Peptides against a protein of PDB entry 2FGR. Designs and how they scored, part 108

Target 1, 331 residues: chain A of PDB entry 2FGR
Amino acid sequence: SSVTLFGIVDTNVAYVNKDAAGDSRYGLGTSGASTSRLGLRGTEDLGGGLKAGFWLEGEIFGDDGNASGFNFKRRSTVSLSGNFGEVRLGRDLVPTSQKLTSYDLFSATGIGPFMGFRNWAAGQGADDNGIRANNLISYYTPNFGGFNAGFGYAFDEKQTIGTADSVGRYIGGYVAYDNGPLSASLGLAQQKTAVGGLATDRDEITLGASYNFGVAKLSGLLQQTKFKRDIGGDIKTNSYMLGASAPVGGVGEVKLQYALYDQKAIDSKAHQITLGYVHNLSKRTALYGNLAFLKNKDASTLGLQAKGVYAGGVQAGESQTGVQVGIRHAF

## One batch from the design tools (peptide; made by RFdiffusion4, then SolubleMPNN)

Design b2_p15_5_s2 (from b2_p15_5, 9 letters changed)
Fold by OpenDDE base, seed 4:
Structure b2_p15_5_s2 (fold): chain B 331 residues (1-331), chain A 15 residues (1-15)
Amino acid sequence: as target 1 above (331 residues)
Amino acid sequence: MEILLGEDPSTLPPA
């Protein structure tokens, strides 16, 4: 049996030129290149190809030393694995996000990531961004000649909000083909939630693909999220992403990613473009910089996610520029 | 039980 202690401390200086009042924000932020984390994981060989596992992981906030506390909300699973794949019990990334966020060249964090995995409708559920779930059972297949899949179900445990029952229930999964330079996936999910105290289904469909050309990688996402409300009509967002990355001089990586968020309920679009650079000082330590531009049109109020500095929205139709410069250290 | 320190960051989930 083994236990591994691991983590990442990622801290940056961040700036955004506009907040909700139109003022600039700047300071020390976290998780600009990778989410800062502390974790414990381990495995036990049970014989016959069967293994038990555990994984406990929480977010680290280096700017304030976790003043609000530490928890294992990133992942808290026990598992069995073998030739059949892996079954996990506990809070984790839902299978759809686990797979489909892998196409985000900005690692689903900082000011550059694909923001499609979002609570688009002021959903009142804790995980209405579709990223993680409590009370989750997940199953992941082995890779069979490139083909793989993951499935998950999260129990609502009779959580209610207003007149909505079954809040927090998740059902979803993906199918994928991962072989050599090619990755492609289709994910489907539904979460039960509430909007304005009324039962709402958060439906999600996501298509992702990437190809590694050796000298560069291309990645893309197509997503539709739909908060299906009984009253007031559906809140639908179509999100698109295209990104490219390339190694630079053997010690660096440059990334460029564009995303479009077509917010149908407000007939408004937002455009995000991010340039990133990572400079590896070692296997474990990197410097990085991100430059992001978010253009909101019409009624769109999206903001860049400069965690620890400013992650709120902006005024309708306003553009926001963000910068992060930081250090990532993995241990 | 073996205690291991310092994982390869490339093996960590992104999100």
Scores: peptide ipSAE 0.092, ipTM 0.810, DockQ to the pose 0.834
Fold by OpenDDE base, seed 5:
Structure b2_p15_5_s2 (fold): chain B 331 residues (1-331), chain A 15 residues (1-15)
Amino acid sequence: as target 1 above (331 residues)
Amino acid sequence: MEILLGEDPSTLPPA
């Protein structure tokens, strides 16, 4: 049996030129290139190709030293794995987010990521961004000649909000083909939540693909999220992403990513473009810089996610520019 | 039980 202690400390200086009041924000932020984390994981060989596993992981906030506390909300699983794949019990990334965020060249972190995995509708559930779930059972297949899949179910445990009685129930999964330079995936999920105290289904469909040409990688996402409300109509967002990355000089990586968020309920679009650079000082330590521009149209109020500095919205129709420069260290 | 420190960061989930 083994236990591995691991983590990432990623801290940056960040700036955004506008907050909700139109004022600039700047300071020390966290998780600009990778989410800062502390984790413990381990395995036990049970014989016959069967293994037990555990994984405990929490977010680190380097800017304030975890002033609000530490928890294992990133992942807290026990697993059995073997030739059949892996079964996990406990809070984790839901299978859809685990797979489909892999096409985000900014790793779902900082000011540059694809922001489609979001609570678009003021959902009252704890995980209405579709990223993680409590009370989750997950199953991941082996890779069969490129083909693989993951499935998950989270129990609501009769959690109620207003008249909604199944809050937190998740069902979802993906199918994928991962072979050499090619990756492609389709994910489907439904999560039960509440909006305005009324039962609401958060439906999500996501298509992702990437191809590594060696000299560059292309990646794309197509997503639709619908908060299906019994009263007031659906809140639908169509999100699109296209990105490219390329190695630079063997120690660097440049990234360019564009995203479009078509927010149907407010008939408004937001455009995000991000340029990023990572410079590897070692296998474990990197310097990075991100430059992001977010253009809101009409009633759109989206803001860049400069975690630790400012992650709120802006005024309707306003544009926001963000910068992060930081250090990432993995241990 | 063996305690391992500092695994390959490339094997870590992105999110």
Scores: peptide ipSAE 0.061, ipTM 0.793, DockQ to the pose 0.809; fails the geometry check
Fold by OpenDDE base, seed 2:
Structure b2_p15_5_s2 (fold): chain B 331 residues (1-331), chain A 15 residues (1-15)
Amino acid sequence: as target 1 above (331 residues)
Amino acid sequence: MEILLGEDPSTLPPA
């Protein structure tokens, strides 16, 4: 058996030019290039090609030293794996997010990521962003000539909010083709939640693809998220992303990513463009900088996610500029 | 039981 202690400490100086009041915010933030984390994982060989595993991982907030506490909300799984693939029990990334966020060149963190995996409807469930779930059973296939898949089910355990009685139930999965420079995936998910105390289905469909040309990588996402409400109509968002990355001088990486969030319920769009640079000082340590511009149209109030500084919205139709400069260290 | 300290960050999930 083995146990690995691992983590990332990513801390930055961040600035956004507008908050909800139209004022600038600046300070020390976290997780600008990678989500800061502390984890323990291990495996036991059970013989016959069967292995047991565990994974415990929590988020680190370097700016305040985890003043709100530490937990394993990133992942807390036990697993069996073998030639059949892997079965996981416990809180984790849901299979759809685990796979489809891999196409985000900003690693689903900081001010540059694809923000489609979001609670678009003021859903009252804890994980209405579609990223993780409690009480999750997941299965991941092996890779067969490029083809792979993942499936998940999370128990609601009769969690109630208002009249909704199945909050937290998740069912979803993806199919993918990963071979050499090419990756492509289709993900489908439904999560039961509540909006305004009423039962609501969060339906999600996501397409992702990337291709690594060696000199550059292209990546894209297409997503529809629909909070299907019995009363008040659906809250639908179509999200689009296109990104490119390229190595620079053998020690650096430049990233450029555009996203469009078409928020149908408010007939409003938001445009996000982010330029990022990572400079590797070593295998484990990097400097990075991100510059993001978010343009809200009409009733859109989206804000950049400068975690630890400001992650709230802005006034309707306002634009926001964000900067992060930081250090990432992996151990 | 073997205890391993540190890992290549490239092997970690980004999200």
Scores: peptide ipSAE 0.065, ipTM 0.791, DockQ to the pose 0.848; fails the geometry check
Fold by OpenDDE base, seed 1:
Structure b2_p15_5_s2 (fold): chain B 331 residues (1-331), chain A 15 residues (1-15)
Amino acid sequence: as target 1 above (331 residues)
Amino acid sequence: MEILLGEDPSTLPPA
């Protein structure tokens, strides 16, 4: 049996030209190229092709040394795996986010990622962004000629908020085709939550695809998120992403990604465009830079997620420019 | 039980 200690420390200098007051923010931020993390994982061969596994992972905040503490909220699973695939018990990425975020060329972090996996409706559940769940059971199939799938269910454990029951219940999954340069996936999920103390279903459908041409990779996402409220209209967002990446000189990667967030409840769009560059100094250490532009239209107030510096919104209809320059080290 | 150092970051989940 083995235990692997692993992690990433990613710290940057970040700048955004506007906050909610219209003022600039700058400082030391975290997780600009990859989410900073500390983890332990391991496997045990049980014989007959059966393995036990565990995974414990928490986020690291290098700017303040985890002043708010450390936990394993990123992942805390025990697993059985074999020829049948893998069953996981514990908090983890839900199957839909685990698969569909893989098409984000900015690794679901920093100022450049696809922001569709979001709490669009001021949902009162802790995981109303659709990324992770507590009390989760997940199953992942093997890959059969390219075809694979994942399914998950999270228990609500009778959690209530206001008059809403079953808060935190998740059901979802994806089907995918992964073969050579091609990846394509369809994900469906529902979470039960509350908005304004009233029961709300967070429904999500996501289509993702990528193709690696060798000289460049193209990736795309189509997503609809709908908070179905018992009282009041649905809060629906259609999110779109198209990105390209290319290796540069064997040691670098350039990335360009565009996203559109069509926020139906406020009849407002936001446009995000990000240019990124990663320069590998070694297998484990990289320098990176991100430049992002977010244009809000009409009532849209979205902000770039410069973690550790500023991740709030801006004034309605305002544009925001963000920069991150940092170091990523993996161990 | 053997303690191993981490892998290439490319092998880690992005999110």
Scores: peptide ipSAE 0.072, ipTM 0.796, DockQ to the pose 0.812

Design b2_p15_5_s3 (from b2_p15_5, 8 letters changed)
Fold by OpenDDE base, seed 3:
Structure b2_p15_5_s3 (fold): chain B 331 residues (1-331), chain A 15 residues (1-15)
Amino acid sequence: as target 1 above (331 residues)
Amino acid sequence: TEFYLGEDPATLPPA
């Protein structure tokens, strides 16, 4: 058996020109290029191609030294794997987010990522962004001629909020084709939650694709989320993303990504454009910079996620500019 | 049990 201690410390200086009061914020932030983390993982060969595994991973907040504590909420799984694929038990990325966020050129981190995986409706569940789930069982197939899939189910364990009695239940999965330079996948998920104390279904459909041309990579996402409420109508958001990345000088990568969030319930759009650069000083250490612009229209109040500095919204119809410059170190 | 400190970040989930 083996045990690996691993982690990432990613810390940056960040700036946003507007918070909810219209004032600028700046300071030391975290997780601008990759989420800072500390983890333990290991495997045991059980023979015959069967392996047992464990994975324990928590987020690190370098700016305050994890003042609020440390946990393994990023992942806490035990698994069996083999020719049949992998079965995981425990809190983890849900299969849909695990696969479909892979098309985000900003790795679902910092001020530049696709923000479609979001709690669009003030859902009262802890994981109403559709990213992770407690009490999760997941299964991932092997890659067979490019085709692969993942499925997951999370138990609600009779969690109640208001009149909702199945909060936290997740069912979802994806099908994908990954072959050489091409990747494409379709994900479907439903999560039970509550809005205003009433049972609500968070339905999600996401299509992703990317192609690596060698000189550049193109990536795209199409997503619809619906918070289906019994009273007040559905809260629907259509999210779109298109991005490109290219290696620079053998040691760097430049990324450009655009996203559109069409928030139907408030008939308002938000436009996000981000330019990023990563400079690899080594395999483990990089410098990076991100420049993001978020334009809210009408009633939209979205904010860039400058973690550790400011990750809240802005006033309706206001635009926000964000900058991150930092160091990422993996160990 | 074998213990390792660190790993190639390419093997880690980015998110």
Scores: peptide ipSAE 0.170, ipTM 0.800, DockQ to the pose 0.798; fails the geometry check
Fold by OpenDDE base, seed 5:
Structure b2_p15_5_s3 (fold): chain B 331 residues (1-331), chain A 15 residues (1-15)
Amino acid sequence: as target 1 above (331 residues)
Amino acid sequence: TEFYLGEDPATLPPA
């Protein structure tokens, strides 16, 4: 049995030209290229190909030294694995997000990521962005000639909000084909939540694919998120992403990603385009820069996620430009 | 109100 301590400290200087008041924000932010984290993990060989594992991981906020505290809300799992795959117990990425966010070339962090995994409807559940869940049991298959899958169920534990019961229940999974340069996945999930104190189903379907051509990688996502409300109609968002990345000079990577968020409930679109560059100084240390432009149309108020600086919305129909320049260090 | 997206997909930390 061994225990590995690991982490990433990613801190940047960030700027956005507009907040909700139309003012600029700037300062030190976190997690521009990768989410800053501190974790412990380990495995125990139980013999016969069976292993026990644990994983404890929390987010680090380098700009303020975790002034709000530290927890293991990124992941806190115990697992058994073997030829049958892996069973995990504990808070984790839900299987759908774990797999489908892998197609985001900005790694679901910083000002450039695909923002489809979001609480689009002012859902009152703790994890209504569809990314993680408490009380989760997950199962991941091995890879069988490229084919693999993951499934998960999170217990609601009779949590209620208003008249809504079963809040926090998750059921979902993905099927995937991962073979050489090709990856493709389909994910389906439902979470029970509440909006305005009323029972709401957060339904999500996501299709992702990527292909690594060697000289460049292309990646795409198609997602529909639907908060199915009993009263008031559904809150539906169709999100699209297309990105490309390419190695530069053996030590760098350039990324370009476009996303469209078609917010049906407000009949409004938002367009996001991000250019990113990572320069690897070593296997563990990188410099990076991101430049993002978000154009909101009509009633859309989306904001870029300059974590630690400003991650709120903007005025309806306003555009926002964001910049991050930072250091990522892994240990 | 600030909101935060999810984080990196499950990947192994660098060695």
Scores: peptide ipSAE 0.018, ipTM 0.552, DockQ to the pose 0.052; fails the geometry check
Fold by OpenDDE base, seed 4:
Structure b2_p15_5_s3 (fold): chain B 331 residues (1-331), chain A 15 residues (1-15)
Amino acid sequence: as target 1 above (331 residues)
Amino acid sequence: TEFYLGEDPATLPPA
C-alpha cells in the first residue's frame, strides 16, 4: 500500500479596478494559476487487478493561513478500481465538471477561467455551481480506444430548503473521446436545488473539445445551464469559451481565452478575455501573470474571481479589469 | 505502507 502527501501553494498579488461600489480592490490573493491544496492519497493492491484507494484534499489559503479552517471539501473519496474502471464514494468533482473543466486553459481558477460552472440563479444549494457534490457515488470507465465515460449520483439525504425537499441531489455524466491530440466530451447533469425556497432543477449540458497541435493547443466549451423554476420562468445561461495556449521557449506558456456568457433571464451578455503567462522556474515552481477584462452589458453584473481579494460582482453594465501576479509551488 | 512526499504537478487535476 502507499500514501502520498502532496500539495500546491499558489499565492499572488491581485488587483481589480472595480468592486460593487465602483472602487478598486487589491491585496494578496490565492490560487491564481492552480488551486492551492493539501492532500493525501493512497492505494492498496488487493490482488487480481483490484485496488482500493483513498483521496483527501483540501484548499489552502496562503494569505491568511486557513484562518477559517481546513477541510477536505475538494475531495474526500474512497474507491475501488480495476479493469472495470473506478467507483468512488465521497465528495468529489462531479463527473461533468471533472471532465468538462479540463478544457479550461486556466485550470478553473483565478481571474481567467471559464465561469460557466456557476450558480446563475441565486440557487440556495451549497454546490449550485455544478462543480462538486456531497454524498456522491461516481463511476469512471476505462479508456476504450479513446472512448471513456463517467457517471455520478449524489444523494440529497432529504435536505430541504423552503418547500424543496431534494436539495443536493445530482445525477449526471459525460461521454468522451480522448485520443492523442484530440479530446471531445459531452456532459449532461441535473441537480436539485432551491431558488426563493422553491424547488428548482439545475439542468446543464456542456460540450467541450480540444486539440493539441504541438505548437499550440486550442480548446473550446459550449454550455447551457438552466435553472428550471416553477414560478418566475427559467433562468437560462448560454456560455461559450474559446482558448489557445502555446509554449514559449522551453520554460514558458502563454494562454489566451475568451468567454461569452449570454444570460437570457436578464437579456444581458458578459464578455471575458484573459491573457495569461506562466514561467517555469523549475518543474515545481512557476511565476505567473494574468490579465483579464470582463465587459458586462446591460444588466450583467459579473465579476472576476480574484480569490482572496475580491470575487463579488460589479455594477450593472460595468467593465472590470483584473491582474494577478504570483508564485505557484507544487510539492 | 509506503509513504511518498510530493506530487508530479502534471498529474494533478486542474480544478
Scores: peptide ipSAE 0.238, ipTM 0.807, DockQ to the pose 0.834; fails the geometry check
Fold by OpenDDE base, seed 1:
Structure b2_p15_5_s3 (fold): chain B 331 residues (1-331), chain A 15 residues (1-15)
Amino acid sequence: as target 1 above (331 residues)
Amino acid sequence: TEFYLGEDPATLPPA
């Protein structure tokens, strides 16, 4: 058997030119290129191709030394794996987010990532962004000539909010084709939650694809999220992303990504464009810089996610510029 | 049981 201790410390200086009051914010932020983390994982060979596994991982906040504590909310799983694939028990990325966020060239963190995996409707569930779930059972197939899939179910355990009685239930999965330079996936998920104390279904459909041309990579996402409410109508958002990345001089990577968030319930769009650069000082240590622009139209109030500095919204129809410059170290 | 310190950064799951 084996146990591996691993982690990332990613800390940056960040700036946004507008907060909810129209004022600038700046300071020391975290997780601009990769989410800072501390993890333990391990495997045990049980013979006959069967393995047991565990994974425990929590987020690190370098700016304040985890003043609010440490937990394993990123992942806390035990698993069995073999020729049949892998079954996981415990809190984890739900299968849909695990697969479909892989097309985000900004690694689902910092000021540049695709922000479609979001609580668009003031859902009252703990994980209404569709990223992770408690009480989760997941299954991942092997790769069969490129084809692969993942499925998950999370128990609500009769959690209630208001009149909603199935809060936290998740069911979802994806099918994918991963072969050489090509990746393509389709994900479907439904999560039970509450909005205003009333039962609400968070439905999600996501299509992702990427192609690596060697000299550059293209990646795209198409997503619809719909909070289906019994009263007040559905809250629907269509999110689109297109990105490109390219290696630079063997020591760096440049990334450019555009996203559009069409928020149907408020008939308002937000446009996000981000330029990023990562400079590898070693295999483990990198410098990085991100420059992001977010244009809100009409009633849109989205803000860039400068974790540790400012991750709130802005005034309706306002634009926001963000910068992150930092160090990422993996151990 | 063997204990290892460190992970290949290239193989880490998404953020």
Scores: peptide ipSAE 0.220, ipTM 0.810, DockQ to the pose 0.829

